# Ledger of designs, part 32: peptides against a protein of PDB entry 3JWR

Target 1, 323 residues: chain A of PDB entry 3JWR
Amino acid sequence: TRELQSLAAAVVPSAQTLKITDFSFSDFELSDLETALCTIRMFTDLNLVQNFQMKHEVLCRWILSVKKNYRKNVAYHNWRHAFNTAQCMFAALKAGKIQNKLTDLEILALLIAALSHDLDHRGVNNSYIQRSEHPLAQLYCHSIMEHHHFDQCLMILNSPGNQILSGLSIEEYKTTLKIIKQAILATDLALYIKRRGEFFELIRKNQFNLEDPHQKELFLAMLMTACDLSAITKPWPIQQRIAELVATEFFDQGDRERKELNIEPTDLMNREKKNKIPSMQVGFIDAICLQLYEALTHVSEDCFPLLDGCRKNRQKWQALAEQ
Target 2, 298 residues: chain A of PDB entry 3JWR as posed
Amino acid sequence: TRELQSLAAAVVPSAQTLKITDFSFSDFELSDLETALCTIRMFTDLNLVQNFQMKHEVLCRWILSVKKNYRKNVAYHNWRHAFNTAQCMFAALKAGKIQNKLTDLEILALLIAALSHDLDHRGVNNSYIQRSEHPLAQLYCHSIMEHHHFDQCLMILNSPGNQILSGLSIEEYKTTLKIIKQAILATDLALYIKRRGEFFELIRKNQFNLEDPHQKELFLAMLMTACDLSAITKPWPIQQRIAELVATEFWEQGDQVGFIDFVCTQLYEALTHVSEDCFPLLDGCRKNRQKWQALAEQ

## One batch from the design tools (peptide)

Design b1_p14_1_s2 (made by RFdiffusion4, then SolubleMPNN; from b1_p14_1, 9 letters changed)
Fold by OpenDDE base, seed 5:
Structure b1_p14_1_s2 (fold): chain B 323 residues (1-323), chain A 14 residues (1-14)
Amino acid sequence: as target 1 above (323 residues)
Amino acid sequence: MAALEALELIADAQ
């Protein structure tokens, strides 16, 4: 395609030029091409292209295929969300110095997972999928969308000309797919809520050990969540704009819940309760985000900007909730 | 997932 030709021929700027190592990064000013260039840079600077012998054209095609399989008519759960999740992962690995704690296969899997974790998202949550009796709800009982996202990820990885994992051994390939699946499934916040207590307790007791395979898996799940939620850590103008996108998608779901399911939406999904957004954001930060970024900062102090950003945004939301 | 999605998931998980 013309898009592939343009991407494959383009000079890929440095990570410094692209600012993709910054926790404060924003994609708002970037074109789709620039987001793809950023993605190439992430793979390159994580040594994934070299270590796994990725062909440049294949990587370009894969990135474009991933981007194409996000819906453009979804306000938040689109390519830009996936891209921002991957950028936060890259920043956490590089600036947060988590790269040195992980294997190349784990890094490869996390980056692919971050880019792929919401593939073909429909702008509705798992609860809506269940209540609407969507065909996907017949295939999966829990983490319905996350299973679908993984299936889409696997489909793309196996598509002709998109096989970025072709340089891996059979064992490396199997390991990578396992980690990708686990990482995508971990983005179900219901699973996060179930598992986070173990992680926080290990940190609190100073018993956390990444050499333990179970604790490694747990950490990768927490890191995925931290990147997926990273919008809450962004500088206030960025955070506020992303919160508006999220609210738009939620209100669209709430409108569909009324129309299609004949139910009154929750406050979060209710357009008429927009005035509750600030207080709900404070509640979200307190219930979900703060402890996660605190724990992540204990694993790597260089991740502090995520925690600091979250704290600053809590203050901003609290000030709005008091008005 | 955004802050708001997490609140729904918390609400749905409760």
Scores: peptide ipSAE 0.036, ipTM 0.763, DockQ to the pose 0.430; fails the geometry check
Fold by OpenDDE base, seed 1:
Structure b1_p14_1_s2 (fold): chain B 323 residues (1-323), chain A 14 residues (1-14)
Amino acid sequence: as target 1 above (323 residues)
Amino acid sequence: MAALEALELIADAQ
């Protein structure tokens, strides 16, 4: 395609020029081409292209295929969300120095998972899919969308000309797919809530050990969640704009819940409850975000900007909730 | 933001 030719022929700017190592990064000013160039840079600077012998054209095609399989009519859970999740992963790996704690296969899997974790998202949550008796709800009992996202990820990885994992051994391939699956499934906040207690307790007791395979898996899950939620850590102007996108998508779901399911939406999904957004954001930060970024900062102190950003945004949301 | 889904999950867990 013309898009593939343009991407494959383009000079890829440095990570410094693209600012993709910054925890404060914003994609708002970037074109779709620039987001793809950033993605190439992430793979390159993580040594994934070299270590796994990725062909440049295949990587370009894969990136464009992933981007294409996000819906344009979804306000938040689109390519830009996936791209920002991957950028946060890249920043956590580089600036947060988590790269030194992980294997190349784990890094490869996390980056693929971050880009793929919301593939074909429909702008509705698992509860809506279940209540609407959607065909996907018959395929999967739990983490319905996350299983679908992984299935889409696998489909793309196996598509002709998109096989970025073709340089891996059979064992490396199996390991990578396992980690990708676990990482995508870990973006289900229900799983996060279920598992986070073990992680926080290991940190609290100073018993956390990344050499333990189970603890490694747990850490990768927590890191995925930390990147997926990273909008809450962004500079306030960016945070506000992303919160508006999320609210738009949730209100669209609430409108559909009224129309299609004949139910009253929760306050979160209720357009008429827009005034509760600040207090809900404070509640979210306190219940979900703060402890995660605190624990992540204990694993790597260089991740502190995520925690600091989260704390600053809590203060901003609290000030709005008091108005 | 899985944030707001988290609020639903928290609301459902309470």
Scores: peptide ipSAE 0.034, ipTM 0.764, DockQ to the pose 0.441
Fold by OpenDDE base, seed 2:
Structure b1_p14_1_s2 (fold): chain B 323 residues (1-323), chain A 14 residues (1-14)
Amino acid sequence: as target 1 above (323 residues)
Amino acid sequence: MAALEALELIADAQ
């Protein structure tokens, strides 16, 4: 395609030029081509291209295939969300120094998972999929969408000309796919809520050890969630705009719940209750985000900008909730 | 998963 030719022939700017090591990164000014260039730079600077012998054209095709399999009519859970999740992962690995704590296969898996974790997202949550009796709800009982996202990820990875993992041994390939699956499934916040207590307790007791395979798996899950939720850490103007996208998608779901399911939407998904957004954002930060970024900062102090951003945005949302 | 879905999940877990 012309898009592939343009991407494959383009000079990829440095991570410094692209600012993709910054936790404050914004994609708002970037074209789709520039987001793809950023993604190439992430793979390159993490040594994934070299270590796993990725062909440049195959990587370019894979990135474009991933991007294509996000829906354009979904307000938030689109390519830009996946791209920002991956950028936060890259920043956490590089600037946050998490790279030094992980294997190359874990890093490879996390980056693929971050880019793929919401593939073919429909702009509705698992509850909607279940209540609408969608065919996907017949395939999976829990984490319905996350299973679908992984299936889409696997489909793309196995598609002709998209096989970025072809340089791996059989054992490396199996390991990578296992980690990708676990990482994508970990983006179900229900799973996060279930598992986070173990992580926080290990941190609190100073018993956290990445050499333990179970604790490593737990950490990768927490890191995926931290990147997936990273919009809450962004500078206030970016945070506000992303919150508007989230609200738009949720209100669209609420409108569908009312129309298609004859259900009164929750306050979160109720367009008429938009005035509750600031207080709901404070609640979200307190209930989900703060403790996660605190724990992540205990694993690596260089991740502090995520915690600091989250704290700053809490203050901003609180000030709006008091108006 | 978005910030707001987490609030719904917490409400359902509670």
Scores: peptide ipSAE 0.034, ipTM 0.757, DockQ to the pose 0.469
Fold by OpenDDE base, seed 4:
Structure b1_p14_1_s2 (fold): chain B 323 residues (1-323), chain A 14 residues (1-14)
Amino acid sequence: as target 1 above (323 residues)
Amino acid sequence: MAALEALELIADAQ
């Protein structure tokens, strides 16, 4: 395609030029081509292209395939969200120095997972999918969308000309896919809520050890969640704009819940209760985000900008909730 | 933001 030719022939700017190592990164000013270039840079600077012998054209095709399999009519859970999740992962790996704590396969898996974790997202949560008796709800009992996202990821990875993992051994491939699956499934916040207590306790007791395979898996899950939620850490103007996108998507779901399911939406999904957004954001930060970024900062102090951003945004949301 | 979904999940878990 012309898009592939343009991407494959383009000079890929440095990570410094692209600012993709910054926790404060914003994609708002970037074209789709520039987001793809950023993604190439992430793979390159993580040594994934070299270590796994990725062909440039194959990587370009894969990126474009991933991007294409996000819906354009979804306000938040689109390519830009996936791209921002991957960028946060890249920043956490590089600037946050988590790269030094992980294997190349884990890094490869996390980056693929971050880019793929919401593939074909429909702008509705698992609860809606279940209540609407969607065909996907017949395939999966739990984490319905996350299983679908992984299936889409796997489909793309196995598609002709998209096989970025072709340089891996059979064992490396299996390991990578396992980690990708676990990482994508970990983006189900229901799973995060179930598992986070173990992680926080390990951190609190100073018993956290990445050499333990179970703790490694747990950490990768927490890191995925931290990147997926990273919008809450962004500079306030960016945070506000992303919050508007989220609210739009949730209100669209709430409108569908009223119309299609004949139910009153929760306050979160209720367009009429938009005035509660600030207080809900404070509640979200307190209930979900703060402890995660605190724990992540204990694993790597260089991740502090995520925690600091989250704290700053809490204050901003609290100030709005008091108005 | 998965933030709001988390609030819903918390609400559903209560």
Scores: peptide ipSAE 0.035, ipTM 0.765, DockQ to the pose 0.428; fails the geometry check

Design b1_p14_1_s3 (made by RFdiffusion4, then SolubleMPNN; from b1_p14_1, 10 letters changed)
Fold by OpenDDE base, seed 5:
Structure b1_p14_1_s3 (fold): chain B 323 residues (1-323), chain A 14 residues (1-14)
Amino acid sequence: as target 1 above (323 residues)
Amino acid sequence: MAALEALEAVAAAQ
């Protein structure tokens, strides 16, 4: 395609030029081509292209295939969200110095998972899918969308000309797919809520050990969530704009719940309750985000900008909730 | 998942 030719022929700027190592990064000014170039840079600077002998054209095709399998008519859960999740992962690995704590296969899996974790998202949550009796709800009992996202990820990875994992041994391939699946499934916040207590307790007791396979798996899940939620850590103007996209998608779901399911939406999904957004954001930060970024900062102090950003945005939302 | 999805997940887990 013309898009593939343009991407494959383009000079890939440095991570410094692209600012993709910054926790404060924004994609708002970037074209789709530039987001793809950033993605190539992430794979390159994490040594994934070299270590796994990725062909440049295959990587380009894969990135474009991933991007194509996000819906354009979804306000938040689109390619830009996946790209921002991957950028936060890259920043956490590089600037947050988590790279040295992980294997190359874990890094490969996390980056693929971050880019793929919301593939074919429909702009509705698992609760809506379940209540609407969607065919996906018949296939999966829990984490319905996350299973679908993984299936889409696997489909792309196995598609002709998209096989970025062809340089892996059979054992490396199996390991990578296992980690990708676990990482995508971990983006279900219901699973995060279930598992986070174990992680926080290990941190609190100074018993956290990444050499333990179970604790490693737990950490990768927490890191995925931290990157997936990283919009809450961004500089206030960026965070506020992303919160508007989220609210748009949620209100669209609430409107569909009212129209299609004949139910009153929750306050979060209710367009008429938009005045509660600031207080709900404070509640979200307190209930979900703060402890996660605190714990992540204990694993690596260089992740502090995520915690600091979250705290600053809490103050901003609290000030709006008091008005 | 967005901040708001997390609130729903919290609400659903409660």
Scores: peptide ipSAE 0.031, ipTM 0.753, DockQ to the pose 0.452
Fold by OpenDDE base, seed 2:
Structure b1_p14_1_s3 (fold): chain B 323 residues (1-323), chain A 14 residues (1-14)
Amino acid sequence: as target 1 above (323 residues)
Amino acid sequence: MAALEALEAVAAAQ
């Protein structure tokens, strides 16, 4: 395609030029081509292209295929969300110095997972999929969408000309796919809520050990969630704009819940409850985000900008909730 | 909203 030719021929700017090492990064000013260039830079600077002998054209095609398999009519859970998740992962790995704590296969898997974790997202949650009796709800009992996202990820990875993992040994390939699956499934916040207590307790007791395979898996899951939720850490103007996209998508679901399921939506998904957004954001930060970024900062102090951003945004949302 | 209800709402929404 012309898009592939343009991407493959383009000079990829440095990570410094692209600012993709910054936790404060925004994609708002970037074209789709520039987001793809950023993604190439992430793979390159993490040594994934070299270490796994990725062909540049294959990587370009894969990135474009991933981007294409996000829906454009979904307000939040689109390519830009996946791209921002991956950028936060890159920043956490580089600026947050998490790279030094992980294997190359884990890094490869996390980056692929971050880009792929919401593939073909429909702008509705697992509860809606289940209640609407969607065909996907017959295939999966739990984490319905995350299973679908992984299936889409696997489909793309196996598609002709998209096989970015072709340079891996059989064992490396199996390991990578296992980690990708675990990482994508870990983006189900229901699973995060179930598992986070173990992580926080290990941190609190100073017993956290990344050399333990179970604790490593737990950490990768927590890191995925931290990147997935990273919009809450962004500078206030960025955070506020992203919160509007989230609200738009949730309200669209709520409108569908009324129309298609004949149910009253929750306050979070109720367009008529827009005035509760600030207080709900405070609640979300307190209940989900703060402890995660605190724990992540204990694993690596260089991740502090995520925690600091989250705290600052809590203050901003609280001030709006008091108006 | 109790912190738990907000948590459940967020968990249900994502």
Scores: peptide ipSAE 0.028, ipTM 0.731, DockQ to the pose 0.128
Fold by OpenDDE base, seed 4:
Structure b1_p14_1_s3 (fold): chain B 323 residues (1-323), chain A 14 residues (1-14)
Amino acid sequence: as target 1 above (323 residues)
Amino acid sequence: MAALEALEAVAAAQ
């Protein structure tokens, strides 16, 4: 395609030029081509292209295929969300110095997972999919969308000319796919809530050990969630803009819940409760985000900007909730 | 309980 030719021929700017190592990064000013260039830079600077012998054209095609399999009519869970999740992963690996704690296969899997974790997202949550009796709800009992996202990820990875994992051994390939699946499934916040207590307790007791395979898996899950939720850590103007996108998507679901399911939406998805957004954001930060970024900062102190950003945004949301 | 239900609702919504 013309898009592939343009991407494959383009000079890829440095990570410094692209600012993709910054936890404060924003994609708002970037074209789709520039987001793809950023993605190439992430793979390159993580040594994934070299270590796994990725062909440049294949990587370009894969990135464009991933981007194409996000819906344009979804307000938040689109390519830009996946790209921002991957950028936060890249920043956490580089600036947050988590790269040195992980294997190349784990890094490869996490970056693929971050880019792929919401593939073909429909702008509705698992609860809506279940209640609407969607065909996907017949295929999967739990983490319905996350299973679908992984299936889409696998489909793309196996598509002709998109096989970025072709340089891996059979064992490396199996390991990578296992980690990708676990990482995508970990973005189900219901699973996060179930598992986070174990992680926080290990941190609190100073018993956390990345050499333990179970604790490694747990950490990768927590890191995925931390990157997925990273919008809450962004500078206030960026946070507000993303919160508007989230609210738009949630209100669209709430409107569909009223119309299609004949139910009253929760306050979070109720357009009529827009005035509760600031207080709900405070509640979300306190209940979901703060402890995660605190724990991540205990694993790597260089991740502090995520925690600091989250705390600053809590104060901003609290101030709005008091008005 | 209400805080946990609100959390589950937030988690189910994201």
Scores: peptide ipSAE 0.030, ipTM 0.723, DockQ to the pose 0.124
Fold by OpenDDE base, seed 3:
Structure b1_p14_1_s3 (fold): chain B 323 residues (1-323), chain A 14 residues (1-14)
Amino acid sequence: as target 1 above (323 residues)
Amino acid sequence: MAALEALEAVAAAQ
C-alpha cells in the first residue's frame, strides 16, 4: 500500500526528538504516520529489532495491521489508546528503568501486548457483551473482550507479511505468546482487582522478588494495568481531554443500554449524570490508581512521575467535584 | 481500560 511504502521509506526520528521517553507525552498533535514512526522507534530502542532479527518492512506492515484493526468509530478504545499504552510502557522501561529488570522476551511481549490489548474493541464493556448475548459471550465466560483482543493479536501475528516473531525459536515463540496472552488478560480490571492485593502485600512487607516466576508474572500484569490507566497520570489538560473521550464512549454505551437492552445505565454510563464525572474520577483514583502507582514507584523510584501525575489530577478532580 | 470502566469493574467486583 502507499501507506506502507511511505512508512518503510521514512526516516525514523530519535526517541528524544519524538519525546516518547517522557511520562508527560501526548499524541494529540501527531499524525497516524508519526504514531507509526514512534512505534518503530520503541521497537528499535528496546533492541527488539536487532535481538529478534525483525525485517523493517515486516515490522512496518505489522504496525499498520494493528492500527487498521482498531475501530475508528470508537471514541476512546482506538489506535490512539493502544499507542499511548505502548508509549507509557516504553517510558516505564526506559525512563522508569524497568528495562533492566526484565528479559528481552518479556519486553517484546509487553510492547506487542500494549499495542494489541484492545484490538477490535467495540466501545462497550464485558458487562454489555454479556447482557446483549453477543456471540463472544458464548465463547468466553470471563474477560470476554480481552480473550477476543488476544485472538485478534494472534491472527495478525500469523498473517502473511506480518510475522514479526519469525526470528524466534519455537521455545521463545511459545514463551512470548504466553506472556502476551497473560498481559492482555491482565487489562481486565476485574482481574487487576483480584490480584492487586497480593502485589501490594509483597511490596508492603518488602518481600517482592522479581526472580520468583510467580511474582514476575504478577508484576507484568500490574505494569500492564499501570500503562493502560496511564491517562490518569498525564498533565491536567491532557487528562481532561482523555476523560472527555472516555465519557463519550461510556455515554454511547449507556445510550445503547437504554435503546437496545431497555435498562437504565449506571451513573458512569449515564449522559444525564455528566456532572458526577469529577467525583467519579476521584473515586476511581482512590479505589484503583493511587495504590498501583505507589507500588510501582516502590519497584522503581524513577516511575514517580506517574504517581505524582495521578496525585495532581486527583486534586484537580476534587476541586471540580466541590463546585 | 479508562478510569470510568475501572469504577464499573470495582462496583461489579464488590
Scores: peptide ipSAE 0.032, ipTM 0.757, DockQ to the pose 0.446

